# Ledger of designs, part 24: peptides against a protein of PDB entry 5FRP

Target 1, 225 residues: chain A of PDB entry 5FRP
Amino acid sequence: VEWTESIPQIIATREDISKELNQALAKTFIDSDPRVRRTSVMIFNKVPVTEIWKNITNKAIYTSLLHLAREKHKEVRELCINTMAKFYSNSLNEIERTYQNKEIWEIIDTIPSTLYNLYYINDLNINEQVDSVIFEYLLPFEPDNDKRVHRLLTVLSHFDKKAFTSFFAFNARQIKISFAISKYIDFSKFLNNQESMSSSQGPIVMNKYNQTLQWLASGLSDSTK

## One batch from the design tools (peptide; aimed at target 1 N127 F170)

Design b2_p16_3 (made by RFdiffusion4)
Pose (drawn by RFdiffusion4):
Structure b2_p16_3 (pose): chain A 225 residues (1-225), chain P 16 residues (1-16)
Amino acid sequence: as target 1 above (225 residues)
Amino acid sequence: MTLNEYFNELIEELEE
């Protein structure tokens, strides 16, 4: 851990080495101890994306980084998901393509598909995290009308069938959810004024709204929240 | 049916 903690500054201060470091981090990314794996993925977080793209070039680093996204260990998996997504976003907003660096890009480009494939594991927390991460770094809410799409295509550019089916299923659910929140408000407004304390639908509508709110809460990690 | 079960059914239908 002590050794792994020092790399970001070294990489940030010297290009003298990209050989031994690439040789070592590969082992550091698959170590038995999760502390070192965390401290390893923290590199992609602490040191700027450009210096990563310049200094570390070994194929195994990126594959291990993405590989850990499906790991049992939680603290590593979450930081991994967040990191490789923010990295994917920054790894397009700063670094162009040439004839030589494309060799590794087929990994950076399969990041969204890998991210979308996490939904298939069916974990509430992970689904929540991927949800939060995608719209934070991948498909941002800014800044304009045209580029969102221009990049949306580049995100969609490297998908497997699962990524597409899930990408669309996430969208198919959006309408049903909208049809829910809209009725949720249409039912929640029932308390604006006295419509039915026990009249028209008092004994029935309360237990439609009260039971309907559970349907939206069934997908969240903490439904009681 | 839960929101996650509904979402998985959508995925199955799309894969078919």

Design b2_p16_3_s1 (made by RFdiffusion4, then SolubleMPNN; from b2_p16_3, 7 letters changed)
Fold by OpenDDE base, seed 5:
Structure b2_p16_3_s1 (fold): chain B 225 residues (1-225), chain A 16 residues (1-16)
Amino acid sequence: as target 1 above (225 residues)
Amino acid sequence: KTELEDFNEIIKKLEE
């Protein structure tokens, strides 16, 4: 009988702790001090994904995390972008979709769109970071075809119109990069051949080579427009 | 206690 009476208290205590935690985190994620916001984001990096999902139940926290991807403070923004991408990937790998976590998943499922929408900021550094996290976390190399396709479909299934546009632009950019690299190699070989350089094609190849180099040096941001 | 201090305590607890 005494044991039964203690159960409600224990449950209540846990609920209280959870409530307090969620309330505190909700505030810290929107704190005016970037250090506080940074620390808040770091929770998602330091705490196992399973524990995050278990203990952080306030939707506002996740929404706030996603919003930090566009904040002005560079360090916090960069951290957030990496964190949310990693968290997304970890969640897909480790967290099952249940009725209880449905509302959180609705937010987490928007992470890919959130990231791809960052291309519209037209910032080279942001673009590079987004590219990096896409390759590392969102669409990582997967030798298993079924898993790869499933991941791709999962990512695409929640895209908004802008994200789709960015995605297509990104793919186009990748193709162009690959092409450019290939041509760079060809040009380099050509340039190393004295006979080829003295030919009528020499100036043409040189021009194309220079254009390729300029494009590579300028970055890939323009391809997203 | 500052809000940050409270937060740090919470984080520490979550890491355990």
Scores: peptide ipSAE 0.029, ipTM 0.620, DockQ to the pose 0.013
OpenDDE base, seeds 1, 2, 3, 4: peptide ipSAE 0.022, 0.007, 0.022, 0.026; ipTM 0.670, 0.400, 0.641, 0.687; seeds 1, 2 fail the geometry check

Design b2_p16_3_s2 (made by RFdiffusion4, then SolubleMPNN; from b2_p16_3, 5 letters changed)
Fold by OpenDDE base, seed 5:
Structure b2_p16_3_s2 (fold): chain B 225 residues (1-225), chain A 16 residues (1-16)
Amino acid sequence: as target 1 above (225 residues)
Amino acid sequence: KTLNEEFNEIIEKLES
């Protein structure tokens, strides 16, 4: 009686392993422990964008990532906001749009709207972070005009109405900030000149200087929080 | 670290 112990070749097909990993990762993004969620988000920072797109095929993971932008846990939220913005930028730069990745792109294309919608939370810290990631990742400095315009159009093409409103508000605020900074510099230069300070304009400029500082300070979050 | 390594680390944390 040759007991051919057919060793069940658990040939976990490469596809099965990938599926299992994706399923496991999807669970980690919604884990009750903020540390687990944080670690999950960090994958997007540690792994090259090309490898992420290749190996993370479960759309739920991407959706969950975007949802963490409104996470109650501050550290996780902040990490997520930075991560998703960076990931968006990297994806635009490195990932080709194909039929196979269309569903993922549909999610990723909502990142700009997701970020701009955070302004409606009316949290100063969140606003500052959103400002930062917009400047750094969404609409970065680009010396090539065509590329810059293309990026802008790409970002705007998937905006909802709320995102558009926030976008215009942001731009308006940026202009005001730049103007205020310029005035601050001018006032500072004036005040550093002894002759100017002794002039009839001295007190007037001092007042304007203080007003400018107050305005600038009001727009900045307390870094100690 | 590879994606797989990161996944494994996460899984280990979940099992702990």
Scores: peptide ipSAE 0.028, ipTM 0.600, DockQ to the pose 0.014
OpenDDE base, seeds 1, 2, 3, 4: peptide ipSAE 0.024, 0.021, 0.016, 0.022; ipTM 0.616, 0.490, 0.396, 0.497; seed 4 fails the geometry check

Design b2_p16_3_s3 (made by RFdiffusion4, then SolubleMPNN; from b2_p16_3, 6 letters changed)
Fold by OpenDDE base, seed 1:
Structure b2_p16_3_s3 (fold): chain B 225 residues (1-225), chain A 16 residues (1-16)
Amino acid sequence: as target 1 above (225 residues)
Amino acid sequence: KTLNEEFNEIVKKLEE
């Protein structure tokens, strides 16, 4: 009987602790010290996704996490981009959509758009990182067609107009890269053939080969323009 | 408290 009477107090205490924790965390995400912000982001990497969803209930924390993707401090920004992409993937895999977590999911579902919108910053380093996290976490290699399609549809379902634009641009870039690689191979084969190299086309192909190499060397963040 | 100590404390609380 006594333990039953203590349950409300225990629940209240835990709620208070949870509230205090969420309030404290919310402050750390906007701290002036980048080390503090970094530590805050690292929580999402060190704590299992299920525990994050259970204990972090303040939506402002998630919003702040997403905002750090555009922060000025390079190290924090890079960490944030990787963290939010991974967190998105883990959430899709491990967290069920319920009425209670609907508001948080509304924020988390914007992560793909948030990431694709980073392409508009027009920073090569950011572009490369976004490319990396897309292939690693957002749209990873999946041999199962149904799962692959489902993931793709999930990612696209919450895109804003800008995200769609960047998505299509990214795909167009990939096509160009694949084409360039194919041409590189063809040019290499041509240049390795003595008869072809001695022909009038030799110098022309050499030039094209060099141009292709230069284009490829510019990185995976190459613009489609 | 050091940043590491604060971090560890927060992580520990989240794991409870």
Scores: peptide ipSAE 0.063, ipTM 0.719, DockQ to the pose 0.013
OpenDDE base, seeds 2, 3, 4, 5: peptide ipSAE 0.062, 0.024, 0.021, 0.029; ipTM 0.709, 0.512, 0.547, 0.536

Design b2_p16_3_s4 (made by RFdiffusion4, then SolubleMPNN; from b2_p16_3, 7 letters changed)
Fold by OpenDDE base, seed 4:
Parts: sequence; structure tokens; C-alpha cells
Structure b2_p16_3_s4 (fold): chain B 225 residues (1-225), chain A 16 residues (1-16)
Amino acid sequence: as target 1 above (225 residues)
Amino acid sequence: ETLLEDFNKIVEELEK
């Protein structure tokens, strides 16, 4: 009987602690020092998703996290992009949608749009990172068709018009890349055959090969070249 | 380092 009476106090105390924590985190996410912001983002990487959802209840924190995707500080931005994508994926996998967490989900559900909108910055490094996190976290390989479709629909369900446009552009690019890779392989096979290279088609194929390489390279940032 | 320590404490609390 006594322990039951203490539970409300414990809960209240925890709520107070939680409130203070949330207030503190809200401040750190917008701190002028990029190191502080970075460390704040790292919380989402170090703490299990279930515990984050349980303890971080201030919407401003999540909103701030998403805003850091456009952070001027490169390291913070890159970390944020990876973090938010991973967090999104983990949330989809582990967090049930309830009435209580609806407001947070409304924010989290915008992560895909937030990421796809980064393509409009027209920065090759950002584009590459976004591409990476999409394949790793947002739309990972899933052999189960139903799960794959469900994930896709979930991702798309909250897209704005710009995100849709970006999505289609991305897919188009992916198709082109796939095609280019296929052609690259074909060209490589041809080039490895000395007889073929000595033929009248040799120079033509070489030219196409070079064009393919140039095209592939054009999509990569200087840092990745 | 101090900041990191503080955040580690926060993380620990969140993991409880």
C-alpha cells in the first residue's frame, strides 16, 4: 500500500526531471556553439528510440532537429541528416502510433520531405548524403513486398509537392544510373576483348565508355572523386 | 569535454 502511494510522487518527480531535461535540450539544440548542437543531435544516436520517445516530449526539440538539416556547419548538418533518417526508420519500426504521441509523429512524418527538399539546395555533397540515407534508412532494401510497399506509402504520404518532384527526379536519376552502370559493364567487357578493340567499333565504344564515365562522375562531389 | 560529460549524463538518464 505504501509503495502505491509513492508511485505518484515518483512519477511526478520523473515528470519534473523530464521537463527540465526537455527544457535544457531545447536550448542546446539551438545553441550558438556547433559543438553543443552536435552533441544534442548525438543524443538521438545514443539513446534507444523508445526511450527518446518516452522522455523527449517537447516538440520544439524535434523541430529543431529537423532544422539542423540545413545547418551551415557541415559536420552538424551531416550528422543531423544521418540521425534524423535513422531516427525516422527506427521510429517506424519500433514506435506505435498512439493518441499521446500523435503530435510528435506529425513532426517525424515530415522527415522524408525534409530530406528530399534538401535536393533543392543543389549541393552535390548534400545530394550524395541524402541519396545515401534514403537507401539506408528511408527506403531500405526489403524483400517483403508488403512491407516495402507500406514503407513507401508511408514515406510518400506526407510529401509536399516539392518533395514529390524531388522524389521523381531521384528515381529518374536512379534509373539512369542503373542504365549507365549496365552500359559501363558492357563497354568494359568489350574493351577487355582485344579483337573487339582492334575493330572499327573500338574507338566508338571507347568514346561511349568515356561518356558514360563522365556522366557517372558528374553526379559525384569533388570530395568523392 | 565538460559539455560532453553533461550530455552523457543526460543520455544515461534517458536510458534509464
Scores: peptide ipSAE 0.069, ipTM 0.719, DockQ to the pose 0.014
OpenDDE base, seeds 1, 2, 3, 5: peptide ipSAE 0.064, 0.016, 0.061, 0.034; ipTM 0.714, 0.347, 0.702, 0.648; seed 2 fails the geometry check

Design b2_p16_4 (made by RFdiffusion4)
Pose (drawn by RFdiffusion4):
Structure b2_p16_4 (pose): chain A 225 residues (1-225), chain P 16 residues (1-16)
Amino acid sequence: as target 1 above (225 residues)
Amino acid sequence: STELSKAILKLAGGLF
């Protein structure tokens, strides 16, 4: 851990080495101890994306980084998901493509598909995290009308069938969810004024709204929240 | 509206 903690500054201060470091971090990314793996993925977080793209070039680093996204260990997996997504975003907003660096890009480009494939594990927390992460770094809410799409295509550019089916299923659920929140408000407004304390639908509508709110809460990790 | 869209997206993600 002590050794792994020093790398970001070294990489940030010296290009003298990209050989031994690439040789070492590969082992450091698959170590038995999760602390070192975490301290390893923290590199992609602490040191700027450009210096990463310049200094570390070994194929195994990126594959291990993305590989850990499916790990049992939670603290490593979450930081991994967040990191490789913010990295994917920054890895397009700063670094162009040439004849030589494309060799590793086929990994950076499969990041969104890998991210979308996490939904298939069916975990509430992970689904929530990927949800939060995608719209934070991948498909941002800014800044304009045209580029969102221009990049949306580049995100969609490298998908497997699963990524597409899940990409679309996420979208198919959006309408059903909208049809829910709209009715949720249409039912929640029932308390604006006295419509039916026990009249028209008092004994029935309360238990439609009260039971309907559970449907939206069934997908969240903490439904009681 | 943005908060609702975010909530819809969260729910869509969570339900998946």

Design b2_p16_4_s1 (made by RFdiffusion4, then SolubleMPNN; from b2_p16_4, 12 letters changed)
Fold by OpenDDE base, seed 1:
Order: C-alpha cells, then structure tokens, then sequence
Structure b2_p16_4_s1 (fold): chain B 225 residues (1-225), chain A 16 residues (1-16)
C-alpha cells in the first residue's frame, strides 16, 4: 500500500523533473552565448528522434529551434537549418501522429515553410544550404512513386503563401540551371572539337560558353565568405 | 555547458 501510494509521487516527481528540465532547456535556446545555443541545437542531432519526442514536451523549445534558423550567428544558424531539416525527416519516418503529440506536430509541420521562407533573405550561402537540405531531407530522391507523392503532399500541405511562391521559384530555377548545364556541356563538346572551333561558329559558341559559365557562377556563393 | 551535457544525458536516458 505504501509503495502504491508512493508511485503517484514518483510519477509527479518525474513529471516535475521533466518540466524543470524542459524549462531549463528552453532557456538555453535563447541564451546570449552562441556556444550555449549551439550545444542546445546539437541535442536534436545527438539524441534519437523518438527520445526527443518523448522527453521534450515543451512546444516553446521547438518554436525556439525554428527561430534559430534566422539568428545572426552563422555557425549556429547553419547548424540549426541542417538539424531541423534532418529532424523533420526523421520525425516523418519514425514518429506517429497521435492526439498527445498533435501540438508538437503542428510546429514540426512548419519546418518546410520555415526553410523555404529563408530564400527571402536573399543570401547565397543560405540559399545553397536550403537547396542542400531540400534534396537531402525534405524531398529526397525516392524511387517509389507513391512514397514520393506522399512526401511531396506532406511537405506542401502546410505551406504558407510565401513558401509556395519560394517553392515554385526554386523549381523554376532548377529547370534553368539544368538547361544551362546541358548547354554548358554541349558548348564544351563543340569547343573541344578542332574543326568546330575553326569554323565560323567557333567564336559565337565561345561567347555563349562564357555567358553560360558566368550565369552558373553568379548563382554560387563565394566559398571564402 | 555542464548543464547542457546533463540535459543531454537525461534526454538520452543515459545512453549518451
């Protein structure tokens, strides 16, 4: 009887500990020291997704994580972008949607929109990173048509208007890049042929080649910055 | 940092 009476207290104590832990963790995400914020983000990378969902129940932590995608500190921001994209993908694969976790899912489902909205910052480094995480985590290559469509619909289902605009712009850009790369290859092949280079078309193709290269390069960030 | 490491330990159920 005494043991049974102690169980509610133990459960309450564990809940209290969990609550205190969540409160303490929430503070670390908004700490003034970027090292503290970085370490907090790393929790989502080091701890299995199932344990994160089980133990981190304060929705403010997830909201704070998403906000770090726009923070000033470059390293923390970059880490956060990769972390949230990966966490989103892992959550889709491993976490069931229940009534109990609905509020957290409502936040997690905004990760794609959060990421696509980063294109509006108009920073080449951020754009490249967002491109990368889209292909790696949000919309990875999936040979199964049904799974691919389901993932796409899941990603799009929670888009705001701005995210949709970014999505269409992204796809349009990808088509243009693909076309430019194809032309680059064609021009390169032409220029590598001595007879073609000596023809009246040689200088014209060389000019187009240079224009194509310049266009492709203009979309790339400076790796030194 | 020590506090964060303790938080990680607690969140991982001691597996980290």
Amino acid sequence: as target 1 above (225 residues)
Amino acid sequence: EKEIEELKRRLSGGHL
Scores: peptide ipSAE 0.073, ipTM 0.767, DockQ to the pose 0.017
OpenDDE base, seeds 2, 3, 4, 5: peptide ipSAE 0.061, 0.049, 0.006, 0.068; ipTM 0.758, 0.691, 0.324, 0.762

Design b2_p16_4_s2 (made by RFdiffusion4, then SolubleMPNN; from b2_p16_4, 11 letters changed)
Fold by OpenDDE base, seed 5:
Structure b2_p16_4_s2 (fold): chain B 225 residues (1-225), chain A 16 residues (1-16)
Amino acid sequence: as target 1 above (225 residues)
Amino acid sequence: DKEVERLKRRLAGGHL
């Protein structure tokens, strides 16, 4: 009897603790100290996705996480971008869509758009990071054609107009990069041949080689910045 | 920092 009477109090206490925790966590995501914000983001990296979905029920926390993608503090921003991309991928793989989690999914489904919209900042470091997380988490290599198509359709189904534009621009850029790399290889092979280098075409190919390298390098951020 | 770490430990431990 005493044990049964304690159950409602334990449940109530757990709900209260969960509510208090969610409220406290919501505050830490918007804390003025970047270290606090960083640590808050790290929760999403250290806690299994299933436990996050179970215990973090305040939608404001997820919204705040997404906003950190545009934070001024570089380290927090970079961590956030990686974290949200990974969290999106893990959620798609491990979390079932239910009526109860619908509101959270509505936020999580905006992660691809949030990431693709970062290209409009026109920052090379951000662009490189977004490129990386797209290949790693959003549209990863998938040998199963049906799964790959389904993932692509899932990502695209929640795009805003800006995200679509960025998506097309991204793909066009990747094709151009691939072509440039192919040319680089061909020019390198030509220049490594002594007979070819001594020919009248040698200087012409050298010039094209240098132009190709310069173009490829112009798309890369300085690792020191 | 301490509060965030406490929250993190609680979340990670499944004690929510």
Scores: peptide ipSAE 0.100, ipTM 0.788, DockQ to the pose 0.017
OpenDDE base, seeds 1, 2, 3, 4: peptide ipSAE 0.019, 0.032, 0.091, 0.005; ipTM 0.620, 0.696, 0.777, 0.362; seeds 1, 2, 3 fail the geometry check

Design b2_p16_4_s3 (made by RFdiffusion4, then SolubleMPNN; from b2_p16_4, 12 letters changed)
Fold by OpenDDE base, seed 1:
Structure b2_p16_4_s3 (fold): chain B 225 residues (1-225), chain A 16 residues (1-16)
Amino acid sequence: as target 1 above (225 residues)
Amino acid sequence: DKEIELLKRRLSGGHL
C-alpha cells in the first residue's frame, strides 16, 4: 500500500526517470501475473486523482487500465471496473480540461462507453457491477438539474453506438424493474390484509406476487457464483 | 505486501 502511494511522489521528485518509470508502470498493467495487474490498478485507488494526472503521463497506462475491464481474472476485472468508474467521476470533479491533458481526457472520456459495453458480455455479475458503478459514479443522483443534465450530456457525448444501445436497454430495464417493484408493493399490501386474502382474489394475487418476486430475483446474480 | 513487492521488482526491471 505504502509503495503504491509513493509512485507518484517518486515520479514527481525524479523527473529524470519519470519517463522510464511511466514506461515500466505501463508494462505492469499487462503483466502475466494477475497479482501484478491488480497492484497496478490499485495505484488509481490509493493515489489522489490530481497526483495521478500530474505524474502518470503515459497514455498506454490509461488505455491498459480500461482494457482490464474485460480481464479474465475475476478479481482484477471487478477491481478495474470499480476503479475506472471512480477515477472517471473523480476526474470530472477535480481535473480541469486543458490543452496539455487533452490526450488523456480523450481516453478517460471513453470510460462510460467501456463500462456500458460490458453489458454485451451478458454476465449477471458484471451487469450488477456495472449497474452499481453507474449509480454510484457515472450518473449519481444530483438534485441540481443543471449539474445533472451536464453530467448526463458529458457521459453521453462520447458514447459509441453500442454504448447508446446499452444505455437505452438499461433505462428500459429500470422502468420495468420500477414497475415490478410497484406491483410487488401493491400485492404485498393486499396480502397483508386478512379480509383481502380470504377473498376470491387472494389466490390470484398470491400467484401474481410470486411471479413478480421470481422476475425480480431472476435479475440478480447468484452471490455464490 | 507480496503483490507490492512483485510490482517493485517489475518496475525496477523495466528501468534496467
Scores: peptide ipSAE 0.056, ipTM 0.713, DockQ to the pose 0.015
OpenDDE base, seeds 2, 3, 4, 5: peptide ipSAE 0.052, 0.053, 0.054, 0.054; ipTM 0.705, 0.706, 0.714, 0.708; seed 5 fails the geometry check

Design b2_p16_4_s4 (made by RFdiffusion4, then SolubleMPNN; from b2_p16_4, 12 letters changed)
Fold by OpenDDE base, seed 5:
Structure b2_p16_4_s4 (fold): chain B 225 residues (1-225), chain A 16 residues (1-16)
Amino acid sequence: as target 1 above (225 residues)
Amino acid sequence: DIEIERLKRRLSGGHL
């Protein structure tokens, strides 16, 4: 009897502790120390997605996570971008949409738009990272056609106008890159042939080869920056 | 740092 009477108090205490924990965690995401913010983001990487959804119920935490994608601190920003993309993918795969988690899903569903909107910053490093997380987490390779289409539609269904524009620009760029790579290969094959190099076309192809390389390189960030 | 680690442990259910 005494044990049963203690259960409501324990539950109440747990709820209070959970609330306090969420409030404390929310503060860490906006802490002035980038190390604290980094550590906070790492929670989403270290804790299983199911446990995150269960225990982190304060929507402000998720909103704050998304805001870190535009943080000035490079390391925290980069970590955040990878983290939110991965978290989005894991959530789609593992978390059911319910009435109780609707408000959190409304935030999580904006992750694709948040990421695609980063292209408007016009930073090569950010662009490369966004490219990477798109291929790895947002729109990964999926051999099942129905699943692939469903994922695509899910991603697009919550796009804002800017994200759509960015999406089309991204795809157009990928096509151009693919074409450039194809040309690079063809030119390389030509230039590796001694007879071809000695021909009247040799210098012309060499020029095109160099132009292609320059174009490809212009889209890459400096790994040292 | 210590507080965040405590939070992580609590959120992970002790699996961290």
Scores: peptide ipSAE 0.111, ipTM 0.783, DockQ to the pose 0.018
OpenDDE base, seeds 1, 2, 3, 4: peptide ipSAE 0.020, 0.102, 0.100, 0.000; ipTM 0.618, 0.777, 0.770, 0.341

Design b2_p16_5 (made by RFdiffusion4)
Pose (drawn by RFdiffusion4):
Structure b2_p16_5 (pose): chain A 225 residues (1-225), chain P 16 residues (1-16)
Amino acid sequence: as target 1 above (225 residues)
Amino acid sequence: NIYPTTTIKTALEEAN
């Protein structure tokens, strides 16, 4: 851990080495101890994306980084998901493509598909995290009309069939959810004024709204929240 | 099942 903690500054201060470091971090990314794996992925977080792209070039680093996204260990998996997504976003907003660096890009480009494939594990927390992460770094809400799409295609550019089916299923669920929140408000407004304490639908509508709110809460990790 | 959970949480927080 002590050794792994020092790398970001070294990489940030010296290009003298990209050989031994690439040789070592590969081992450090698959170590048995999760502390070092975390301290390893923290590199992609602490040191700027450009210096990563310049200094570390070994194929195994990126594959291990993305590989850990499916890991049992939670603290490592979450930081991994967040990191490789923010990295994917920054790894397009700053670094162009040439004849030589494309060799590793096929990994950076399979990041969204890998991210979308996490939904298939069916975990509430992970689904929530991928949901948070995608709209934070991948498909941002800014800044304009045209580039969102221009990049949306680039995100969609490298998908497997699963990534597409899940990309679309996420979208198919959006309408059903909209049809729910809209009715949720249409039912929640019932308390604006006295419509039916026990009249028209008092004994029935309360237990439609009260039971309907559970449907939206069934997908969240903490439904009781 | 796939849910847009952040959207759901945001809508619930707004409703509260």

Design b2_p16_5_s1 (made by RFdiffusion4, then SolubleMPNN; from b2_p16_5, 7 letters changed)
Fold by OpenDDE base, seed 2:
Structure b2_p16_5_s1 (fold): chain B 225 residues (1-225), chain A 16 residues (1-16)
Amino acid sequence: as target 1 above (225 residues)
Amino acid sequence: MIFPTSLIKKALEELK
């Protein structure tokens, strides 16, 4: 753990990280101690993306990072999911594609697919997290149409079949949620009107309101779990 | 409008 904790500082201070250091770092990602794995993932959060690409040249490190998205330890997994999404976005924004970094990009380009494939685990907590990182890092809100389309095409260009299916399902769910929220608002407005509440439709709308709330809530993870 | 699940959850919790 202590050794791994020192790595961010080493990367920040040294221009040339040795092959040996990269090999040693690669081993920390598969360490049996979750604290070691966590610390390893944190390197990607603490070190600027440009320095990571410059100094971490062992492809096994990047592959191992992606694998941690499915690991058993919840905290490490959650950290990994956020980290890899952010790293992907930062890489797209700051790292040029070259011949020298092609092999690393081949791995990094699979991050969107890796994330979308997590929906198949059918875990509400994971789903919520994936939703969040998609909006924050993969497909952030972008008012510029050209930039938005370019980002979308970049993300989709490396999808596997399962990721595409998940993508469409995600979008369909978003539409449904939007519709439900719209109904919720309409029902709320109705229920806030005394005349409307006193009408024969009052109880009916109340029931629909409750159903809408239940539906919205059912898609959310339990914060207590 | 796309809604992150976390934002929806937060909004619902505030309404309770």
Scores: peptide ipSAE 0.035, ipTM 0.564, DockQ to the pose 0.318
OpenDDE base, seeds 1, 3, 4, 5: peptide ipSAE 0.023, 0.022, 0.020, 0.023; ipTM 0.591, 0.518, 0.538, 0.538

Design b2_p16_5_s2 (made by RFdiffusion4, then SolubleMPNN; from b2_p16_5, 7 letters changed)
Fold by OpenDDE base, seed 1:
Structure b2_p16_5_s2 (fold): chain B 225 residues (1-225), chain A 16 residues (1-16)
Amino acid sequence: as target 1 above (225 residues)
Amino acid sequence: MIYPTTLIKEFLKKLN
């Protein structure tokens, strides 16, 4: 753990991290101690993206980072998902594609697919986290149409078949959620009107309101678990 | 309109 914690400082002070150091770092991502794996992932959060690309040249590190998205340890997995999404976004914004970094980009370009494929785990906590990182890092709100389209095309350009399926399912779900929220609001407005609530429609709308609420709630993770 | 699950949770918490 202590060794891994020193790596960000080493990267910040040295322009050339030795092959041996990269190899040693690669081993920390697969360490049996989740604290070591966590600390390894944190390197990507503590070190600027430009310095990461410059100093971390071992492909195994990036591959291992992506693999940790499916790790059993919840904290490490959650950290990894956030880290890789952020790293992807920062890389798109700050790192030029060159011949020298092509092989690393080939790995990084799979991050969107890696994230969308997590929906197949069918875990509500994972789904919530993936939703969050999609909107925060992969497909953030962009008022400029050209930039928004370009980002979307970039994200989709490296999708595998499963990721595309997940993407379409995600969008379909969003439409359903939007509709449900709209209905929830409508029912709430109706029920807040005393005359409407006392009408013959009152009990019917109350039932629909409750059904809509239950449906919305069923898709949400339990924050206590 | 796309709704992140976190936003939906916050919305539902405010409504209860």
Scores: peptide ipSAE 0.033, ipTM 0.570, DockQ to the pose 0.361
OpenDDE base, seeds 2, 3, 4, 5: peptide ipSAE 0.033, 0.031, 0.009, 0.028; ipTM 0.564, 0.558, 0.406, 0.523

Design b2_p16_5_s3 (made by RFdiffusion4, then SolubleMPNN; from b2_p16_5, 8 letters changed)
Fold by OpenDDE base, seed 4:
Structure b2_p16_5_s3 (fold): chain B 225 residues (1-225), chain A 16 residues (1-16)
Amino acid sequence: as target 1 above (225 residues)
Amino acid sequence: EIFPTSLIKKALKELK
């Protein structure tokens, strides 16, 4: 039964809505129908983070959410990756760490590691998405140095060895990309100058430009896939 | 697919 169908029924027929909701969600997250799983993930997007933490108390739901990041169905996976990253960020911002929610935090704190571990799948689409959610949700731009460092330390504090490796590789790649973009711009400026293009360096720079462009493009996934 | 956001939000609020 899809979540969309189960929720009204639970509200209407069950005395213990909290228990039933948690039980239902635990099932819907592992449902064979991708649509059901998708709808389950959407709860974390549509419901305020404070309400999720208050009412979703079954640890299995959170574990299942994280697991969907590696599922075969592309749409559900992509939704899950975005959702869990956003949920992590919102949780850090809005949810206090207490004794009562400690067990859930233990799971949520693994989200960064879970995301960074997706790089080992070696899928360009996944890589791009992970890159995106890192910049958007995990390590967003923060002008306050103390806050930025605190966030970084929080993110790294629960990394496994593989996640650390991916983290360093990611950063190294970003530096390389930045450098390549800088060179691309320089080459473009050179080639846009007619005098420069007609010089003996023209063909050389053109070649370097093409190589740089090819390198940059090689890191991008096919948008049609 | 229409996500029953309102129902879920309501349900969650009732689970106080």
Scores: peptide ipSAE 0.029, ipTM 0.683, DockQ to the pose 0.016
OpenDDE base, seeds 1, 2, 3, 5: peptide ipSAE 0.022, 0.028, 0.029, 0.026; ipTM 0.581, 0.662, 0.681, 0.618; seed 2 fails the geometry check

